Peptides against a protein of PDB entry 2AUS. Designs and how they scored, part 186

Target 1, 323 residues: chain A of PDB entry 2AUS
Amino acid sequence: ADIKREVIVKDDKAETNPKWGFPPDKRPIELHIQYGVINLDKPPGPTSHEVVAWIKRILNLEKAGHGGTLDPKVSGVLPVALERATRVVQALLPAGKEYVALMHLHGDVPEDKIRAVMKEFEGEIIQRPPLRSAVKRRLRTRKVYYIEILEIDGRDVLFRVGVEAGTYIRSLIHHIGLALGVGAHMAELRRTRSGPFKEDETLVTLHDLVDYYHFWKEDGIEEYIRKAIQPMEKAVEHLPKIWIKDSAVAAVAHGANLTVPGIVKLNAGIKKGDLVAIMTLKDELVALGKAMMSTQEMIERSKGIAVDVEKVFMPRDWYPKLW

## One batch from the design tools (peptide; made by RFdiffusion4, then SolubleMPNN)

Design b2_p23_2_s4 (from b2_p23_2, 16 letters changed)
Fold by OpenDDE base, seed 1:
Structure b2_p23_2_s4 (fold): chain B 323 residues (1-323), chain A 23 residues (1-23)
Amino acid sequence: as target 1 above (323 residues)
Amino acid sequence: LDKKIEERAREILERHRARRAAA
């Protein structure tokens, strides 16, 4: 998620009309909510779907969706996309995750052996999805990006772990326990990161949302609810971006594919098949799509389909039709 | 951020210890 992407400029003379669109910082509160994502601290107990249903009730919303299921007993970072932003969760599903986990060992193991064996689980691991998962139970590889042991207290091992999307920490802990020869189970789990969403000042509880909605509706104070909701553009910060001309925005907002002449600037390292965010010059999310060209092909070519547009977010009327 | 994660991690461990002591 923290990969700094170089920005390559194709058209250094491209300007944007300040009267068109609604930049994330200039959205009225109602519009901000319609294009919002909550960095929710999910409590332990409820399902991720129950929590989404509660948020819809608290904020009087018709639609919402979450950026990747947490088990009922798992707490922490659950991005919840609101209303017109609901479909932005597709950008978060493939994003890396971080957890803090408490592993309980079923026997005594020297600390040095615990540290050595856990380090061997950094990199590629073979997993089978658990029985309760809707995912087909085929063996698959998953990447463990890092394991950091925070504390060892006898048989209790507290650690931070960064993983590829759809890595099962419960299965990882089970395999670590087998490798240690004593067995282990997951005692506690918290998600501390989901792509660009982390345990920072944007993390809010369900109680915070109740209070902040009350302050807005009853007291006329919008500042709390405004801060509690991130713009949908936050949910695509980890994706490669393509910035387009004002003249291309309305066509893409109508569901047209992005062609090479519409590109003003783009991130380096886009590959064919990558999920990309199509942005205005004001950093507004227009659409998500599949790259049909590499960054290099988008620079070198004068024509062709650059992005197959899969999901439009921007309304059709924010930018004029200039064709 | 790392400090906040470590603090939250300690709170998890402390709650787990408290649950074991009460069981």
Scores: peptide ipSAE 0.108, ipTM 0.765, DockQ to the pose 0.869
Fold by OpenDDE base, seed 3:
Structure b2_p23_2_s4 (fold): chain B 323 residues (1-323), chain A 23 residues (1-23)
Amino acid sequence: as target 1 above (323 residues)
Amino acid sequence: LDKKIEERAREILERHRARRAAA
């Protein structure tokens, strides 16, 4: 999520009509909800699917989806995309994750040895998915970005860990325990980050959502529910972006592939095959798609398909057809 | 943000200690 990407401008004269679209900050409350993502503090106990079902009931929604499963016992950051934004969770599945974990050691180990061994688990690790995972149990490499020990209390080790998507913290702790020679298990786990979603002022509980919905429906106060729901554009902040001309927006919103002439500006370092967000000049999410060209090819070429559009989010009528 | 994570981490540890003392 924290990778700063350079922005390359192809057309510095491209303007946008202020009358077209609905920028994230200018959506009426109903439309904001329809294109929203909740940064939910998932409680321990329920499944991620049960929590999504509760949100749908609380907010009177037809559709919602979560940005990556948390086990029943695991709490913390669960992005929940609402209604028309539901499919934006695809952008969050591959995003890096952070956790706070409590590891319990099965024997006494000197603190210096704990610190030394845990540092060796920074970098690339080989994992096998757990038996309970629906994922094919193939050995796979995963990156541990960092391990930060917060506290050591005898056999209890509290640590923060940043990991590649689909790294199993339970398996990491098991391997650390083996390397320490005493064995270990995961006592507690909380997710503190999922890509652009983190433990900040946007994190809300199920109780907060009940109260905020009540304030809106019964008292006419929309401010709380508006703040509790992030625009869907938040869910793509970590992706490389391509910004397009107003004249290209309606075509992409109808499911047409993005062609090179439609590009106004783009992030550096896009590779062929990357998931990219197609944005308006008002930072509205039009669609997600697969890059068919690199950034360099999109700069150098005058024509061709730049992005294979996979999922449209923007309504077809927000921008006029200019073709 | 780091302070909030540390506070949350301490709450996790304290809850875990309390569960062990009650077991």
Scores: peptide ipSAE 0.110, ipTM 0.771, DockQ to the pose 0.892
Fold by OpenDDE base, seed 5:
Structure b2_p23_2_s4 (fold): chain B 323 residues (1-323), chain A 23 residues (1-23)
Amino acid sequence: as target 1 above (323 residues)
Amino acid sequence: LDKKIEERAREILERHRARRAAA
C-alpha cells in the first residue's frame, strides 16, 4: 500500500472546473455516507457478515460489504464499504495484509532456533486453503513480505507479519511449528492492516458507530459520523491511478472505456491487466478498470483503449457531457 | 504507528497469559 508511485504528467495544461463533481472532502454528510468506507475494528466473536449486518442496522443502510473476511475469533481492521461504495471492496481483496499473531509452541525450542526458522518463512510459501474457505482447496504460493518477532516468552511467540492477500496465518503458524519440530497453533490473531486501512485515528468500533450516529440524528452533530466514515477513494489509494480530463469523466461515468486522449496524468509501472483507479483531477473515483496498456504505451500512443472499465462509482450527472 | 501496534500486541499477549493463569 505504501508504494509511492511516480506520477507522469501527459497534459500539464489540463485544468478542472471547481463547480463539477464532489471532491472527497466536500461531500454533504448523506453523500459522504453513500460513498463511504468504515475502517472498522472488528471485535472477536462475530463473523464479518454479522458485523456488516450490524453496521447496516446502526447506520440505516440498504447495502454494505467488507474488504476481506476475518474469522470470528480474529479482531482488527475490517474495511466496510457502504451503499454506492459497496463494490469498492474489490480493490481491497487483492491488497496486502498485516497481522499481529500469537503462536503457541507445543514444545520447548531455543530462542535462536525460533528466530532462525521464522526468518526462513520470509518470502514465498506454499499453502493449502483451509476447508472452510470459499477458495478452491488447491496448493498455491503466497508471499510473506516480512516477519518481525516482537516478543518470545517460553513457548509463546508474538510477531508481526506482512503477507500477500489470501495468506492464511493459521497455516503459516502450523508450518512454522512443523519446521521447529514441536508443532504450533495460532493462539491469537489481529489484523492491523488491510491495504490502505490500518490501526490509525480512522479505526472505529461498533460502539463508536452507535454513539456517532446518535449524535448526528438526535443532537444534530455530524462531525463524529463524518470522521468515522472514510471516502471511498481511501479504498483505492494503493492502486495505480489514472487521472482524466473533465471532458472524459461523463463518458467513463456512463461506462465508456477510457481512451488515451482522456489521460492527463498517470502512475508509473502500470502493466497490461492491472487493476487501476480512474480518477478526476479533483481525486474523485470515477471507476475501476483493467489496464489494456502499460504506462509506457499510454504515454507513447495517441489513441486506443487505455482502460477497460469494469465498475463505475461516480454518478452520471456529477460532470457534464462534453461529447 | 509501530508503537501502537506493539502496544496492541503486548495487550494481546497479556490477555492470553491472564487466560492461561486463570485456567
Scores: peptide ipSAE 0.069, ipTM 0.741, DockQ to the pose 0.908
Fold by OpenDDE base, seed 2:
Structure b2_p23_2_s4 (fold): chain B 323 residues (1-323), chain A 23 residues (1-23)
Amino acid sequence: as target 1 above (323 residues)
Amino acid sequence: LDKKIEERAREILERHRARRAAA
């Protein structure tokens, strides 16, 4: 998620009309909620679906969705996309995750051996999805980006772990325990990161949302609820981006594919088949789509379909039809 | 960010210790 992507400019003279659209920081509170994502601190106990249902009740919403299931006992970062932004969760499902985990060993193991064996689990691991997962029970590789041991207290090992999406920390701990020869289980787990969403000032509880909604509805104070909800554009910060001309925005908002002439600037390293975010010059999310060209092809070509548009977010009326 | 993660990590460990002491 933290990979700074180079921005390549194709049209340095491209301007944007300040009267068109609604930049993420300029949305009226109702519109901000309609295009919002909450960085929720999910409590332990409820399912991710129950928590989404509670948010819908608290905020009087018709639709919401979450950026990746947390087990009932697992706490921490659960992105919840609201209303018109609900479909943006598809960008968060493939995003990397970070956790703090407490592993309990079933026997005594020297600390040096614990550290050595846990380091061997950095990189590619083979996992089988748990029986309770909706995922087909096929063996699959997953990347462990890093394991950082925070504390060892006898048989309790507290560690931070960065992983590819759909890595099961419970299964990782089980395999570590087998490699140590004594066995182990996952005592506690918290998710500290889901792509661009992390443990920062944007992390809010269900109680915070209750209070902040009341402050808005009863006292007319929108500041708290505005801060508690991130713009949907936050949910695509980790994706490669393509910025388009004002003249292309309405067509893409109507579901037309992005063609090369509409591109003003783009991130380096886009490959054919990548999920990309199509943005306005005001950093508004227009759509998600599949890259049909590489970055290099989008630079070199004068015409052709650059992005197959899969999910439109922007309303059709925010920008004029200029085609 | 690292400090906040470490604080949360400590809270997890303390809660686990408290549960074991009560069992």
Scores: peptide ipSAE 0.117, ipTM 0.772, DockQ to the pose 0.833

Design b2_p23_3_s1 (from b2_p23_3, 17 letters changed)
Fold by OpenDDE base, seed 1:
Structure b2_p23_3_s1 (fold): chain B 323 residues (1-323), chain A 23 residues (1-23)
Amino acid sequence: as target 1 above (323 residues)
Amino acid sequence: SAAAEAERRAYFRRRLAEWRARE
């Protein structure tokens, strides 16, 4: 998620009309909420679906969705996309995750052996989905990006772990326990990151949301609720981006595929089949789609379908039809 | 930040203590 992507400019003369669209920093509070994502600190106890239902009731919303299920007992970073932004969660499902886990060992193991064995679980691991998952129970490979041991106290191991989406930390801990020869179980789990969302100043509780909504509705103070909600563009920061001409925005907002002539600038390293974010020159999210070309093909070609548009977010009227 | 990391470590130490108190 922290990969700085190079930006390649195709059209250095392309300008944007400041009267068109609604940049993320200039949305009225009601529009900001309609295109918002909450970085929620999910409490332990409720399901992710129950928490989304509570947010809908607290903020008087028709629709909301979450950026990847946390088990009831798991706390921490749960991105909740609001209203018109609800489907931006599809960008967060494939995103890497970070957790802090407490592993309890079922026997005594020397600290040096714990450290050595846990380091061997960095890289590719074979997992079977748990019985309770809606996912077909086939063996699959997953990536463990890193394991950082924070503390070892006797049989208790506190560690940070970065993983590919859909890695089961409970299964990882079980396999670590088997490799140590004593067995282990997951005592506690907290998600500390989901793609671009992390534990930072944007992390808010359900109680914070109740208070901030009250301050807005009863006291007329919008500052707190505005800060508690991130623009939907935050939920696509980790994706490759393609920035388009003002003249192409209305067509894409109507569901037309993005053609090569509409591209102003793009990130390096886009591959055919990648999920990409289509942006305006004012960094507004127009749509998500599947890249039909590489970055290199999008630079070299004068025509053709660059992106198969899968999901439009921008309203059709924010930019004029210029055809 | 180093401060945010210290707060996270303090939170997890508290959770560890709370967990041990339940056994």
Scores: peptide ipSAE 0.018, ipTM 0.520, DockQ to the pose 0.055
Fold by OpenDDE base, seed 4:
Structure b2_p23_3_s1 (fold): chain B 323 residues (1-323), chain A 23 residues (1-23)
Amino acid sequence: as target 1 above (323 residues)
Amino acid sequence: SAAAEAERRAYFRRRLAEWRARE
């Protein structure tokens, strides 16, 4: 999520009509909810699915989905996409995750040895998915981006870890324990980041959501519920983006593939096959799609399919048909 | 910010202490 992507401008004269669309900061509260994502502090105890069901009840919603399962005992950052934004979770599932973990060692190990061995687990690791996962139990490589030891006290090791999506921290701790020679288990786990969602001022509890919904419905105060819900565009901040002409928006909103002439700006480093966000010049999410070209090909070519549109979010009527 | 990092560290120390108090 912290990768600054260069923006390449293809059409520096492209303007946007301020009367078209609904920018993320200018949505009426009902529309904001329809295109919202909650940065939920998931409590320990319930499943991620139970928590999503509770949010739907609290906010009187028909649909919601989460940006990556947390085990019942695991707390912390659970992005919950609402209503028309529900499918934006597709962008969050492959996103990097950060956790704070408490590892308990089954024997005494010198602190210097703990630090040295844990450093060796930065990089690529081989994991086998646990039996409880819906994923076929094939060996797979996962990246550990960083391990930061926060505190060591005897047999207790508190650490922050940044990982590729679908890295099992329980399995990581087990392997660290084996490498230390004494064994270890995961005593506590909290997720502190899921892509662009982190522990910040946007993090809210289920209790906050109850209170904020009541303040809106009973007292007419929308401020709290508005702040508690992020625009769906937040859920794609970590993706490479392609910004399109106003004249291309309606076609993409109807499910047409994005062609090269529709591109105004794009991020550097897009590869063929990447998940990309198609944006308006007002930073509204139009659609998610698969890049059919690299950034370089999208610059050099005058025509062709740039993005295979997989999921439209924007309503068809926010921008006029200009074809 | 350095303050936000200090608060995060203080939170984690409290969580560690709470866990140790359960055992």
Scores: peptide ipSAE 0.021, ipTM 0.547, DockQ to the pose 0.053
Fold by OpenDDE base, seed 3:
Structure b2_p23_3_s1 (fold): chain B 323 residues (1-323), chain A 23 residues (1-23)
Amino acid sequence: as target 1 above (323 residues)
Amino acid sequence: SAAAEAERRAYFRRRLAEWRARE
C-alpha cells in the first residue's frame, strides 16, 4: 500500500463526462453501502465468518465477505466487503499483512540474543500450515518483510511484523522459540494492517456499526454510517491500476476484455499475469483482471488484449454503450 | 496459568496503546 507506483500517461487529451458513473465520493448512501468495505476492528472471540454474519444482520445486508481470515482469538483489521463489492476481497487475499504480537518465551534469554535471532527471521522463511488450517499442509516459503521489536520484558517480547499473505505468526513464533533454544508461544496477536486497510480513523467496531445504523434509520443522520463504510475502490489501492477511456467502460462492464486502445494511463511495473484494477478516469473500479501484457507492451503496442477481465463490479448502465 | 495469561494480555494492551501513541 505504501509503495508509490509511477503513472504513465498514454493519452493526455482523454476527457471524462461528469454525467456518467458514480465517483466514490458522490454515491448516494444506499449505493455507497452496496459498493462499500468496512475496516472492521474484529473483536477477540468470534470467528471471521460469525462477525461477517453479524454485520449482515446489523446493516440488513444479503451478502458480505471478508478480506482474509483472522483466528477467533485474534483482533484487529478485518476488511468486510458488502453486497455488490463482496467479490473485491479477492484483491485483499494476496495483500501483505502487519501484526503486533506478544511472544512468550519458555526460558530466560539475553536481550541481545533475542534481537539477533529475531532479525535472522526477516526475509524468506519455510512454513508448514497448522493442523486446524483448511490449507493443505505442504511446506511453503513465505516472506517476512520486517520485524520490529517494540519491547522486551523478561520472557515477554512485543514486536511488529510485516508478512506475506498466509504467513502464520503462530508458526513464526514457534520457530523463533526453537532458534532461541528455549521454545516460545504466541500469547497475543492483533492485525494492524491488511493491504490498504490499517488502524486509523476508518477503523470501526461492531458497536459503532449498530449505533451508526440506528442514527441513519431512526434519526435520519447518514453521516456516521457513510464515514464508517469505505468505497470499494479503497480495497484496490495496493494493486497496479489501468485507467480507461469512457468509451471502453461499458464494454468492460459487460465482461469484454480490455484492449490496448482503451488505455488512457497505467501504472509502471505491471507484469504479464499480475492482478490489476481497471479504473475509470473518475477513479471508479470497473473490474479486476489478469494482465496479458507488461506495462511496456501496453505502451508499445497499438492493439491486442491488455487485460483478461475476471470480475466486473461496475453496473452496465453507469456508462453508455458506445459500440 | 490463567492468571499469567491475563497478565500477559494486560501487558500487551498497555504496550500496544503506548506504541500507538508514539506513531
Scores: peptide ipSAE 0.016, ipTM 0.528, DockQ to the pose 0.859
Fold by OpenDDE base, seed 2:
Structure b2_p23_3_s1 (fold): chain B 323 residues (1-323), chain A 23 residues (1-23)
Amino acid sequence: as target 1 above (323 residues)
Amino acid sequence: SAAAEAERRAYFRRRLAEWRARE
């Protein structure tokens, strides 16, 4: 999520009409909620599905979805996409995750050996999904991006770990314990990051949501609930982006594929097959789609399908039909 | 109504506390 992508400008003269669309910072509160994502601090105890059902009840919503399951006993960052933004979770599901874990060793191991062995688990690891997972229990590789030991107290090891989506920290700890020769189990787990969502000022509890919704509905104070809900565009910050002309927005909002003439600027390093976010010049999310060209092909070509549009988010009426 | 919302808030706070107490 922290990868700064270069922006290549294809049309430096492209302007946007300030009367069209609803930029993420300028949405009326009802519209902001309809296109919102909550950075929820999931409590330990409930399932991620129970928590989503609670958010729907608190905020009087018809639909919501989460950006990747946390186990009942696991706390921390659970992005919850609301209403019309619900489908943006498809961008978050494959996103990297960070956790803080407490590992308990079943025997005494010298600290230097703990540090050395845990460092060997950075990189590609082989995992089998746990029995409780809806995922087929086939062996698969997962990337561990980093392991940072925070504290070692005898048999207790507190560490931060960055991982590829669908890495099982419980399985990682089990394998570390085997490599140490004494065995280990996961005592505690908190998710501290899910793609662009982290522990910051945007992290809110279910209690906060109850109070903030009340302040809006009973006291007419929208500020708190507005701050508690992120725009759906936050959920695509980690994706490569393509910014399009105002004249292309309504076509894409109607489900048309993005063609090369519609591109104003784009991120470097897009490959064919990548998930990309199609944005307006006001940084509004129009759609998610599959890149049909590389960045280089999108620059060099004058025509052709640049993006196969898979999921439209923007309403059809935010921008005029200019075709 | 304000009363129905107050009851809802009280219910959610209680259930949240019950979930935290299951640690």
Scores: peptide ipSAE 0.018, ipTM 0.432, DockQ to the pose 0.029

